# Peptides against a protein of PDB entry 4A54, part 105

Target 1, 94 residues: chain A of PDB entry 4A54
Amino acid sequence: MSVADFYGSNVEVLLNNDSKARGVITNFDSSNSILQLRLANDSTKSIVTKDIKDLRILPKNEIMPKNGTKSPSTNSTKLKSAETYSSKNKWSMD

## One batch from the design tools (peptide; made by RFdiffusion4, then SolubleMPNN)

Design b2_p30_7_s3
Fold by OpenDDE base, seed 3:
Structure b2_p30_7_s3 (fold): chain B 94 residues (1-94), chain A 30 residues (1-30)
Amino acid sequence: as target 1 above (94 residues)
Amino acid sequence: KKREEEILKEREKELEEKKKLEEELKKLLE
């Protein structure tokens, strides 16, 4: 098993300074001992593993409460399915 | 009662598996 097997996992990291970071594991630099998290705001946080006091894996279903940043209303532009008007070219053979 | 016990046992198993994964990840980050 490798850290790469946990890529995409949502985790909460408790740091030695008692601060917490929550995010998705996107990368791990084993040479420099740096864990990279993608945060809820799509920013990236790099954490030195030596600064990690504790870590937990969050359930997939835990919708990280997006702080009330309005999920951009994906204006579901209803791509009006262009009704391909199949113009039935009724070739009337005379 | 048997169904409730089975559900509780399944939840306990899932929790144990999750804890195992957390410990494995912690070990990999040490």
Scores: peptide ipSAE 0.526, ipTM 0.837, DockQ to the pose 0.018
Fold by OpenDDE base, seed 2:
Structure b2_p30_7_s3 (fold): chain B 94 residues (1-94), chain A 30 residues (1-30)
Amino acid sequence: as target 1 above (94 residues)
Amino acid sequence: KKREEEILKEREKELEEKKKLEEELKKLLE
């Protein structure tokens, strides 16, 4: 089993400073021992595993209060692929 | 009574499995 098997799990992390973080596991950097959580506000929090005092896996069905912060619909700015107009410099010799 | 006991036993099993997963995750993060 790996930490990747827990990606998408909602967890509550108790830190050594007695602060708590709650979020979904999105990534784990094993080389740096950093756990990444996606928080309710869609921000990401990186937690050094050494700072973790305790961890709980939260049930999927906990109705996270939809604080209706409308994720701003990032208007998919259609990056208009700049059509590289190949300006064929037709050097007309006359 | 048997159905209630079965439901209780299933819930206890689910809680135990969840606790096991938490412990495994904690070990992976050590």
Scores: peptide ipSAE 0.527, ipTM 0.839, DockQ to the pose 0.019
Fold by OpenDDE base, seed 5:
Structure b2_p30_7_s3 (fold): chain B 94 residues (1-94), chain A 30 residues (1-30)
Amino acid sequence: as target 1 above (94 residues)
Amino acid sequence: KKREEEILKEREKELEEKKKLEEELKKLLE
C-alpha cells in the first residue's frame, strides 16, 4: 500500500499548532515528506508530514463546503448547432 | 431485532475498517 492509494480521498489534518486543514489528497512528495491537499477553494496547501498531529479520512458524502465558488457555470456554450447553412448553390443553368 | 443487530454490526465493521485505513495512511506519512 502507498500514499497514492489515497489520492482523491477527503481528509482532515490536525497540525501540531492545533490548526486544521481539510482537503483532497492530490500528491505526496516522499523525498521531502510533503502532503498536498486541494482545498475547497481550489487552492493547494502543502503540509510537511512532521507537522501532522492527527489525520482523519472524511466520508465521501461530506460535501466539502465547496465555497460557493459557482461551479464554473459550464457555460453550456449552447453549441449553437452550426446551422449548416445549406448554401443551396442554386446553379442557375442559363 | 435481529436485523437491527446485523445492521449495527455491519456499521461497526465499516467504522473499524475506516479506522484501519486511517492508521495505515498515518503510518505511510511517518
Scores: peptide ipSAE 0.526, ipTM 0.837, DockQ to the pose 0.017
Fold by OpenDDE base, seed 1:
Structure b2_p30_7_s3 (fold): chain B 94 residues (1-94), chain A 30 residues (1-30)
Amino acid sequence: as target 1 above (94 residues)
Amino acid sequence: KKREEEILKEREKELEEKKKLEEELKKLLE
């Protein structure tokens, strides 16, 4: 088995500084011992394996908590109803 | 009761398998 078998797995990594990172394993650089995670915001975090204190695999169905990025209030851009001035070209059939 | 026990046993097995995978990944990252 290789780390590549875990690509696409959602993991929580506890670092030696007691910080946590959550993301999907996208790559592992074996030469440099760097684990790459894709975070919820689609950014990539590189973690040196020596800094990993612990790791757990999250269930597939655990929706990474969408950082409640405030759903941009879809400013209902009032679709200004372009009043299609249907210029009724009154084709006056004279 | 038997069905509940079977479900619990299956869940325990799944958790154990998951734990095994976690340990394997940890070893691969050492």
Scores: peptide ipSAE 0.526, ipTM 0.839, DockQ to the pose 0.016

Design b2_p30_7_s4
Fold by OpenDDE base, seed 4:
Structure b2_p30_7_s4 (fold): chain B 94 residues (1-94), chain A 30 residues (1-30)
Amino acid sequence: as target 1 above (94 residues)
Amino acid sequence: MKEIEENLKKREEELKEKKKEEELKKLLEE
């Protein structure tokens, strides 16, 4: 198992300074030991793992009350894949 | 019967989530 298996999980992180962060795991930089969270305000917070005092996984049912901004039904406008017309550069070898 | 089954299912889910949390903690300590 890897940290990537937890991407999309909602977590509460207690830091060594006794501050708390809540967010969704979006990335983990293993080289630098940095956990990236997406916060409720759509901002991102990077946390060094050594600064984590404790962590809990929040249940999926804690739907933060999105104030009733109708999730715009992202009409999946089929972004028509712009067919990148590969202009065949006909390299005429003479 | 249904209530017992629901309680057992809930407990199983809670145990599963705790195991995941422990695993994530371990992976972040590596």
Scores: peptide ipSAE 0.506, ipTM 0.827, DockQ to the pose 0.020
Fold by OpenDDE base, seed 5:
Structure b2_p30_7_s4 (fold): chain B 94 residues (1-94), chain A 30 residues (1-30)
Amino acid sequence: as target 1 above (94 residues)
Amino acid sequence: MKEIEENLKKREEELKEKKKEEELKKLLEE
């Protein structure tokens, strides 16, 4: 299991200074020990893991105010299979 | 019987989420 398995999880992070950050895990830099959270205002907060006192995974039903960024409706643009119209070039050699 | 089954299921889900949380904490300490 890796931290990547938790991407998209909503978490509450308690920092050593007793401040709290709440957001969605978007990235983890293992080399620098930096956890990236997307906050409710769509800003990104980088947190050094050493500054984390405690972490809680929030249930999916706790509505992060989804700023109504409509999940881009994956317009399944049905890529209409380009019907390769085999243009039968009828070479009429007259 | 239904209430006991629902309580057991809820407890199993809570234990599963706690295990995930502890796993994430461990992975962030490595």
Scores: peptide ipSAE 0.503, ipTM 0.824, DockQ to the pose 0.019
Fold by OpenDDE base, seed 2:
Structure b2_p30_7_s4 (fold): chain B 94 residues (1-94), chain A 30 residues (1-30)
Amino acid sequence: as target 1 above (94 residues)
Amino acid sequence: MKEIEENLKKREEELKEKKKEEELKKLLEE
């Protein structure tokens, strides 16, 4: 078995500084001992394995609590349906 | 009986996940 067998797994990494990182394992550089995670914001974080104090594999069903990075509400520009103002040509020939 | 079997199955799945986690930790220490 290799670290590559865990690619695509969602993990929580506890670092030696007591900070936490959560993300999907995307790569592992064994030569440099660097674990790469894809974070919820689609950024990548490289973690030196020596800095890892603990690691937990998260079940697929644990929705990572969206820390309140407001997904930029893509203002769905309500395409104002151009109300085709049916210009009733009321030709009042009076 | 069904509840006991469900609890046993859940515990077996949890043990399997813990073993995978321990294996990943070991692979990251190599």
Scores: peptide ipSAE 0.505, ipTM 0.825, DockQ to the pose 0.018
Fold by OpenDDE base, seed 1:
Structure b2_p30_7_s4 (fold): chain B 94 residues (1-94), chain A 30 residues (1-30)
Amino acid sequence: as target 1 above (94 residues)
Amino acid sequence: MKEIEENLKKREEELKEKKKEEELKKLLEE
């Protein structure tokens, strides 16, 4: 089994500095020991494995809060709603 | 009976998830 078998899994990572990151595993660089997560705002976070204190796999039904779906009220710390920058590219060609 | 079966199924799922977490942790420590 490899870390690639966990790609697409939603995880909560507790870091050694007691900060938390939640995201989907998108990549693992085995050469550099870097775990890459896709966050709820579609940004990526790279985490060095040595900085991981603990890791939890979140149930598949814990849909990353897409804007508007009622995440069940697990007291997950309000990941600040990434403001949907509605890029109104109003290309009104008049 | 149904409640016991549901509780057993839940425990099996929890054990399966825990094993996956342990395996992922091990793979990240290599």
Scores: peptide ipSAE 0.487, ipTM 0.825, DockQ to the pose 0.018

Design b2_p30_8_s1 (from b2_p30_8, 10 letters changed)
Fold by OpenDDE base, seed 5:
Parts: structure tokens; sequence; C-alpha cells
Structure b2_p30_8_s1 (fold): chain B 94 residues (1-94), chain A 30 residues (1-30)
């Protein structure tokens, strides 16, 4: 499965600085490792993947908050990064 | 199934999809 298979998904991203961003995945630049989100105000945010601590896909019924929110997050897992610690996945796949 | 059971199933599906997305990103970063 590729990142492109998740275009259009609404996600919450927790950054290393503990700020949050919520938006729809519109693109992923593999060469530069940049995830692009469309935010609730129709602006775009580019996030370097190494700055991501946690990420989760949101259900369709959740309201997309403004960027920078610190709302509680669930169902998240961490990306592999040199600057971040890795933990076990909370969930197992079949 | 009950509404509660249906919500639980949806939550588990989102968890699985999230893991798949993270794995897809990590494969590129590796």
Amino acid sequence: as target 1 above (94 residues)
Amino acid sequence: ISIEEAEKIKDEELKKKTIELIEAINKILS
C-alpha cells in the first residue's frame, strides 16, 4: 500500500513540538518527505515527516479543527524518525 | 449488531488504516 492510497483521508498530525494539525491529505512528496494537508480554511500546510510524532486517520463525522489545536488524540502511532523515539504499535493488524 | 458494536468496529478499522498509512510512510523514509 502507498501513501497515495490515503489521499482524501482526514488526519490529525501531532508534531514534535506538541502542536497539532488537522487536514485532508492532498499530496506526499517522497523526494523531500513532505506531507501536504488541506486545512479547514482551504489553506495548505506542508509538514516534514521527521517533525511528526504521531498521526491518525479521523472518522468522517469529526469536525476538522483549525491548525495548531491540541485536542486529545487517539488511535495514533509514531513515524520512524532519527529525532524521535519509537514505540510499539498499540494495535495489531490481522 | 448494536450501535455501540458498530462504532467499535469502525474504530478498529480506522486504527488498522492508520497503521497502514504509517507503514507506507516509513517504507519511504527507510
Scores: peptide ipSAE 0.484, ipTM 0.854, DockQ to the pose 0.150
Fold by OpenDDE base, seed 3:
Structure b2_p30_8_s1 (fold): chain B 94 residues (1-94), chain A 30 residues (1-30)
Amino acid sequence: as target 1 above (94 residues)
Amino acid sequence: ISIEEAEKIKDEELKKKTIELIEAINKILS
């Protein structure tokens, strides 16, 4: 299974700084280890995978909350720190 | 099944998918 198989999935990401982001997976840059999310305000957020503490896929029927909204579910899985990170200024869409 | 059981099943499926996603990411990063 590839990351591309999860494009369009709604996810909650907990970062190492304890901030949270919720959005739809739009892309993953393997070269830079960057997960791209479309947020509720239609903006795009790029997250370096090494900065991810926890990640979970949200139910399809769950409304993407704006900033400040509490998550109703406790489905979470820890993501290990990324071992590979390259600072390249490129983006590949799938 | 009960509504509660159905919700539990859905939660478990989401957990499995989450793990699969993380594994997919880790596979690329390896």
Scores: peptide ipSAE 0.482, ipTM 0.856, DockQ to the pose 0.203
Fold by OpenDDE base, seed 2:
Structure b2_p30_8_s1 (fold): chain B 94 residues (1-94), chain A 30 residues (1-30)
Amino acid sequence: as target 1 above (94 residues)
Amino acid sequence: ISIEEAEKIKDEELKKKTIELIEAINKILS
């Protein structure tokens, strides 16, 4: 199964900095390991997967919570942070 | 099945999908 199989899924992402993002998975950049979410305001947020602490798929019927609605406590599955991924993307901006 | 049972089944399915997504991401990170 690929990440692409989950395009269109509404997800809640908990980041390593304890910030949360909610949105629909629109794209995944495998080369850069970037997950793209469409947010409630129709903006796109790019999330580096290494920064993801936890992820859950939300029920389709859950209206993308408008800012302020209590997110139901769902069982968070912790992503294994691949520590080693930091080394390769030396984007030489020369 | 009761409505409650149906909701529980949906929740379990969602959990399974979540795990599958996480595994898919981890596979790429690995």
Scores: peptide ipSAE 0.480, ipTM 0.855, DockQ to the pose 0.178
Fold by OpenDDE base, seed 1:
Structure b2_p30_8_s1 (fold): chain B 94 residues (1-94), chain A 30 residues (1-30)
Amino acid sequence: as target 1 above (94 residues)
Amino acid sequence: ISIEEAEKIKDEELKKKTIELIEAINKILS
């Protein structure tokens, strides 16, 4: 299974700095290891996968952003960092 | 099945899909 199989899924991403992002997976840049989310305000957020502490797929009926909802614990596996990370230009449609 | 049981099944399926997504990402990072 590939990341592309999950395009269109609603996800919540918890970052290493304890900030959260919620959105629909629109793209994944495998070369740069960047996950792209479309947010509720129709903006796009790019997230470097090494900065992800936790990730979960949300139910389709969940309205984003929802405040105060009890998030079920996800039996998530930890992402491993790439041994060598090559910083390159952000993938842009521009 | 009850509504509660149906919701529980859906939650478990979402957890499984989440693990599959994480594994897919980890395969690329390897």
Scores: peptide ipSAE 0.481, ipTM 0.855, DockQ to the pose 0.178

Design b2_p30_8_s2 (from b2_p30_8, 12 letters changed)
Fold by OpenDDE base, seed 5:
Formats: sequence, C-alpha cells, structure tokens
Structure b2_p30_8_s2 (fold): chain B 94 residues (1-94), chain A 30 residues (1-30)
Amino acid sequence: as target 1 above (94 residues)
Amino acid sequence: ISTELADKIKDEELKKKSIELINAINKILS
C-alpha cells in the first residue's frame, strides 16, 4: 500500500511538539519526506514526516468547521477563444 | 446495540487504516 492510496483522507496529525494539525492529505513528497495537508481554511500545510508523533484517519462525516471562507468560486474564466476576426481587409488594389 | 457495534467496527477499521498509512510512510523513509 502506498501513501497515494490515502489521498483525500481527513487526518489528524500529532507532532513531536504536541501540536495538532487536521486536514486532507493532498500530496506526499517522497524526496523530501513532506506530507501536505489542506486545512479547513483552504491553506496548505507542509509537515516533515520526522516531526510526526502520531497520525489517525478521521471519519468522513466529521465536518471540519468550514470557516465560512467562501470557496473561491472557480470562476471558470471561460477563456473566450479570441475569435481572431480575420478581418479580411481585402484591399482590392484597383 | 446495533448502532454501537457498527460504530466500534468503524473505529477499528479507521485504526487499521491509520496504521497502514503510517507503515506506508515508514516504508518510503527506510
């Protein structure tokens, strides 16, 4: 089983300094041994795995208190394909 | 009784998955 199998899981991480972090696993950097969590405020926290004392997966239904920060509406800026109006200025040279 | 048992089973499953995740992390670090 790989760490990638747990992407999207809600976790509580207990750090060596007895602080806690809660978030969704979004990525794991194997080269640097960094676990990335998306927090309730939509920020990303990078945790060095050596600093992890304990880790538990949380039930899906635990409503992380959505601090009411509006999910940035993915304004799908529909890149209006610049219709290159090829204005064929057919300058007919008379 | 059924709901309490279901909750206990779910808790044990989450504990098992947590251990699996820890093992997966440790495997990469080794």
Scores: peptide ipSAE 0.533, ipTM 0.865, DockQ to the pose 0.221
Fold by OpenDDE base, seed 1:
Structure b2_p30_8_s2 (fold): chain B 94 residues (1-94), chain A 30 residues (1-30)
Amino acid sequence: as target 1 above (94 residues)
Amino acid sequence: ISTELADKIKDEELKKKSIELINAINKILS
């Protein structure tokens, strides 16, 4: 199984400094050992794999906490299935 | 009872997938 099989998964990453990041796996750079997450604010965070203490996959229905207000905005950002993400990457290369 | 069991099964599945992802990452680092 490859890291690419998990693209589109929502994950929580615990770093060695005990900080946490939550986002969708968008890419893994094997050459540089960098995991890329898309965060709730649509920004991208690059995480060096050596800095990862722990990682877990979150349920699809778990609301990514927007950095902002407590509002349970159940905006179920429909985790676009891994299949939908693969199709978008193909279009960006043309 | 059925819903609780279903939730537990789902959690175990997610845990298993998490381990698989960690293993996939570690395989590249090695």
Scores: peptide ipSAE 0.530, ipTM 0.862, DockQ to the pose 0.222
Fold by OpenDDE base, seed 2:
Structure b2_p30_8_s2 (fold): chain B 94 residues (1-94), chain A 30 residues (1-30)
Amino acid sequence: as target 1 above (94 residues)
Amino acid sequence: ISTELADKIKDEELKKKSIELINAINKILS
């Protein structure tokens, strides 16, 4: 089994400094021994494998707690549907 | 009882996969 078989897996990585990182495995750089994780904020974190104390795969359904980043209020600019004023030209034939 | 067992089985499967990933990493580092 290769690391590539786990691409797309959601993982929690415990680092030697006791910090934790959670993300989806996007890549593994074998030359530099770097594991790349996509974090909940869509940023990428590179982790040197030597700094990994422990690693676990998370269930697919565990929605990473989105840190309450204020969902940017997508101002749904209601594109006011241009009311096609069908000007009924009443051709009054006299 | 059935749900608890199912959860335990799932946890063990995830643990197994985690170990497989660790082994895969270690294989590259070796």
Scores: peptide ipSAE 0.538, ipTM 0.864, DockQ to the pose 0.247
Fold by OpenDDE base, seed 3:
Structure b2_p30_8_s2 (fold): chain B 94 residues (1-94), chain A 30 residues (1-30)
Amino acid sequence: as target 1 above (94 residues)
Amino acid sequence: ISTELADKIKDEELKKKSIELINAINKILS
């Protein structure tokens, strides 16, 4: 398994200084041992792997605190079921 | 009871994946 297999995963990183970072793994620089996270503000944070004390993958449903982009209120347009009143034109053949 | 078990299983899966990621990082560093 490679680090690339985890690209797109949401993670929480605990650093040696007890600070925390949360973001999506976007890249890993093997030459410099740097893990890159996209943060909630769309910025990229570079973390040196030696500074990582702990790392956990978060559930997909844990909403990275999106800046208040209003979830498009899916206006559930209640599709009023057009009751097709089939007006049975009773053609009474006199 | 079923929901609690499901949550525990999910947590263990995430823990396992986290360990796998750490191992993958360590493998590159070694």
Scores: peptide ipSAE 0.534, ipTM 0.864, DockQ to the pose 0.262

Design b2_p30_8_s3 (from b2_p30_8, 10 letters changed)
Fold by OpenDDE base, seed 5:
Structure b2_p30_8_s3 (fold): chain B 94 residues (1-94), chain A 30 residues (1-30)
Amino acid sequence: as target 1 above (94 residues)
Amino acid sequence: ISTELAEKIKDEELKKKTIELIEAINKILS
């Protein structure tokens, strides 16, 4: 089984400095042994695996505490279809 | 990475998956 099989899993990571991180596994850099987590505020945290003391997968129903940072409403900038006003330059040649 | 927290998981399926993930990471670190 590979780490990639667990992409999308919500995990709690206990670091060697006794700090904790919670997030969704988005990527793993095997060359540098870096685990990438998407946090509740939609930021990405890179964790060096050597700094991980312990790890657990969280149940799907465990509501990640919404850090009240408003998900930036992706203002769907309506790509105003540039109506190419074909200015019919009717060159009326007289 | 330790499996100590994984061993405390009551849900056996979740426990198994957690251990598998830890083993997968540890395999790369070795």
Scores: peptide ipSAE 0.614, ipTM 0.918, DockQ to the pose 0.618
Fold by OpenDDE base, seed 2:
Structure b2_p30_8_s3 (fold): chain B 94 residues (1-94), chain A 30 residues (1-30)
Amino acid sequence: as target 1 above (94 residues)
Amino acid sequence: ISTELAEKIKDEELKKKTIELIEAINKILS
């Protein structure tokens, strides 16, 4: 079995520094032993496997905690609809 | 990579898959 067989799996990785990373396995660089995870914010994190202390696959139903990163308030620039002033120049010829 | 967390998985299928993944990685690291 290859690591590629697990692409798309959601994993929690415990690193040697006791930090944790959670994401979907998107790639594994066997030459450099780098595991790539897509994180909840759609960024990619590359993890050197030698830095991995422990790992587990998460159940599919575990909704990655959406870090409620406050959706950047898209400043809805109210495009003020330029009211096309239809200047009815009624040129009344006297 | 340790299998300690894997051993705590209650779902046996998920546990198996996790162990398989760890083994796959460890095989490359060896």
Scores: peptide ipSAE 0.622, ipTM 0.920, DockQ to the pose 0.651
Fold by OpenDDE base, seed 4:
Structure b2_p30_8_s3 (fold): chain B 94 residues (1-94), chain A 30 residues (1-30)
Amino acid sequence: as target 1 above (94 residues)
Amino acid sequence: ISTELAEKIKDEELKKKTIELIEAINKILS
């Protein structure tokens, strides 16, 4: 199994300095041994794998706090369907 | 990378996946 098989997984990483990072695995650079995580604030954190002390995959139900990017409320402007009043031009042929 | 945190996972499937990920990374580091 490759690291790529786990792309999209939400993980908690414990680093050797006892700091923690939490994010979704977006990429792994095998040449440089760098794990890339997308964080809750949509930023990307690059972690050198040699600095990882421990790691766990988080359950899918643990919603990473979505940065409340205000989804632009697509104000569904009710396009008032302009009822094209088909003016029946009554062509009176007399 | 240690598997200590993985061993604390109650969900056996999630535990297995975690261990597999750790093994995959460790294989590259070796």
Scores: peptide ipSAE 0.601, ipTM 0.911, DockQ to the pose 0.690
Fold by OpenDDE base, seed 3:
Structure b2_p30_8_s3 (fold): chain B 94 residues (1-94), chain A 30 residues (1-30)
Amino acid sequence: as target 1 above (94 residues)
Amino acid sequence: ISTELAEKIKDEELKKKTIELIEAINKILS
């Protein structure tokens, strides 16, 4: 498997200086060993891989906080419990 | 790159992918 297979993956990178970076993998320069991440502000950060202590891929659902996109408020539609009104139809037997 | 952070991932598929990525990078660095 190549690093290119992970382009578009959202990752958290822990650097040797204990700083963290989060972004989408956009490119990997194998000649210079540089990982390129697109950050939440749409800027690109180049990280020298030798400076990476740890790395993890983030779940797709972890939307990188784009500054402006309000997470769609999941309107928790309160499922009003349909009170089954059992209409007791009194069948009057004549 | 260490796999320590990857080993803490509870999702096994995501863990596997993370390890594969780390291995892919380490292979190029080697």
Scores: peptide ipSAE 0.622, ipTM 0.919, DockQ to the pose 0.819

Design b2_p30_8_s4 (from b2_p30_8, 14 letters changed)
Fold by OpenDDE base, seed 5:
Parts: C-alpha cells; sequence; structure tokens
Structure b2_p30_8_s4 (fold): chain B 94 residues (1-94), chain A 30 residues (1-30)
C-alpha cells in the first residue's frame, strides 16, 4: 500500500510530549518527513514524524473531536524516526 | 454478543490499517 491510500482517513496523533491532535490525513511530505492533517476547524497542521509517539486510524463515521480528547479505542502504533531530515514543525493544540 | 464481536472485528481492522500506514511511512523513511 502507498501512503496516498490513506489520504482522507481520520487519525489521532500522540506526540512525544503527550499532546494529541485529531484530523484528516491530507498529505505526507517525504522530503521533509512531515505529516499534514486537516483539523475540525479546517485549519492545517504539519507534524514532524520524529515527534510522533503513537498514531492510530479512527472510524470514518466518528465525529471529529477537538484536539486533546481521548478516544476509547486503543489501536495505536509507533513510527520509526528518520535518521536525518530538516523540517518545520507546525504542531499546535486547538 | 453480536455487537461485541462486531466491535472487536472493527478494532482489529483499524489496528491493521494503522500498522499498514506506519509501514508505508517507514518504507519511505528507510
Amino acid sequence: as target 1 above (94 residues)
Amino acid sequence: ISTELANKIKDKELKEKSINFIEAINKILS
């Protein structure tokens, strides 16, 4: 499967600092190792992959909650960090 | 029982989807 096959999926991202974001996967920048999410307020967040502790795909029919809310499901997995990359982290809590 | 089973299946599918996404990302970053 390609990364693009997951565009449009709802996702919850947990960062290393234990902050959370929820949104729709819109893009992955492979050159900069940045995951982009569209949030419930239609804003866009850019997340550096090395800062991601856990990531899980959410049900399609789930109502998009505000960032920081915890879903009852526990289907999480962890990313392997790239050795070297340069990227701008636009992570923020809503 | 049927609802519980359906939820377990759904959770398993979502977990598998999450793993597949992470593997796709890791393949690009490797």
Scores: peptide ipSAE 0.498, ipTM 0.863, DockQ to the pose 0.182; fails the geometry check
Fold by OpenDDE base, seed 2:
Structure b2_p30_8_s4 (fold): chain B 94 residues (1-94), chain A 30 residues (1-30)
Amino acid sequence: as target 1 above (94 residues)
Amino acid sequence: ISTELANKIKDKELKEKSINFIEAINKILS
């Protein structure tokens, strides 16, 4: 299975600083180890894989939650990472 | 009972998909 097979999937990423990001997987930069997400506000967030603590794929029809939402996480494997390009998530859930 | 079982199955499938994605990334970065 290739990484590209997951493009278009909704994902929640838990970072090492305990912040969360939710978006659609649009690209993975293998040279820089960067995962790119399209957020609910149509902005792009770039996440360095080394900063990822946990990751879960969301249901296709689920409303995409905003960064900072405390939600249950699934078991994940830590990824190797390079440099992080961070974008701000517009939407947060109460 | 049927709805609960269906939800458990769906959760398991999503968990497996998540693991597969992480493994795919790790294979590229190896």
Scores: peptide ipSAE 0.495, ipTM 0.864, DockQ to the pose 0.230
Fold by OpenDDE base, seed 3:
Structure b2_p30_8_s4 (fold): chain B 94 residues (1-94), chain A 30 residues (1-30)
Amino acid sequence: as target 1 above (94 residues)
Amino acid sequence: ISTELANKIKDKELKEKSINFIEAINKILS
């Protein structure tokens, strides 16, 4: 299974600082280890994988709140930390 | 009871999907 197979999926990301981001997976930058999400306000957020504490895929029918909004915590999975740090907003996929 | 079971199955599937995504990322980064 490739990362691209998950493009378009809804995801909740819990960051190491305990902040949450919810959005649609639009891209993964393998060179910089950056996960790119489209947020509810149509903005794009780039998240470095090393900053991810937990991640969970959400149901397709779930309405995603804007970034920073509390949501139920279910079926979280901790992501392995990456060593590369970068911030880029380049690509998106529906 | 049926709804509870359905929700449990759905949660399991979403958990598995989450794991698969993380594994896919880790594979690329390796």
Scores: peptide ipSAE 0.497, ipTM 0.864, DockQ to the pose 0.234
Fold by OpenDDE base, seed 4:
Parts: sequence; structure tokens; C-alpha cells
Structure b2_p30_8_s4 (fold): chain B 94 residues (1-94), chain A 30 residues (1-30)
Amino acid sequence: as target 1 above (94 residues)
Amino acid sequence: ISTELANKIKDKELKEKSINFIEAINKILS
């Protein structure tokens, strides 16, 4: 299954700072590891995957709740933090 | 009973979908 198969799905993202974002998945930038969500106000939010603590797909027919609705205890799956192996190629020039 | 079962099935499906999405992301980042 490809990431593109999930475009148009409603998602709730729990960030590492304990904030939540809800939106429709519009794009995933693999080069920058950025998930793009369309929010209820029609704005676009870009989320770096490393900042995602948990993610859950929501039912299609659920109106994206405005900020403040008690999130029902839904099955959250933990995103494993992609360890950015920054291979610092320290080319030490002598 | 039927509504509760339907909700449980739906929750399971959404959980599986969430896992599949995470796996798809991890596959790309790997």
C-alpha cells in the first residue's frame, strides 16, 4: 500500500509537544519527510514526521471537529520516530 | 448488540488503516 492511497483520509495527529492537529491528508513530501494536512479552516498545515507522536485515521463521514472537542479514546498507533541518520560526512579537509 | 459489534469492527478497521499508513510512511523513509 502506498502513502498516496491515504490521500483524502481524515487524520488526527498527536505531536510531540502534546498538541493535536486534525485534517485531511493532502500530500506527503518524502524528500523533506513532511505530511501536509488540510485543516477545517481550509488552511494547509505542514507537519514534520519526526514531530509526530501518534497518528490515527478517522472515519470519512466525521466532520472534522473544531478545536476543543474531547477526542474519544481511539486506537492510536505510535509512529516510530525516523531516526534522522544525519550521516555527517565530515569531510575533514586536511 | 449489533451496533456495538459494528462499532468494534469499525474501530478495528480504522486501527488497521492507521497502522498501514504508518508502515507506508516508514517504508518511504527507510
Scores: peptide ipSAE 0.499, ipTM 0.864, DockQ to the pose 0.139

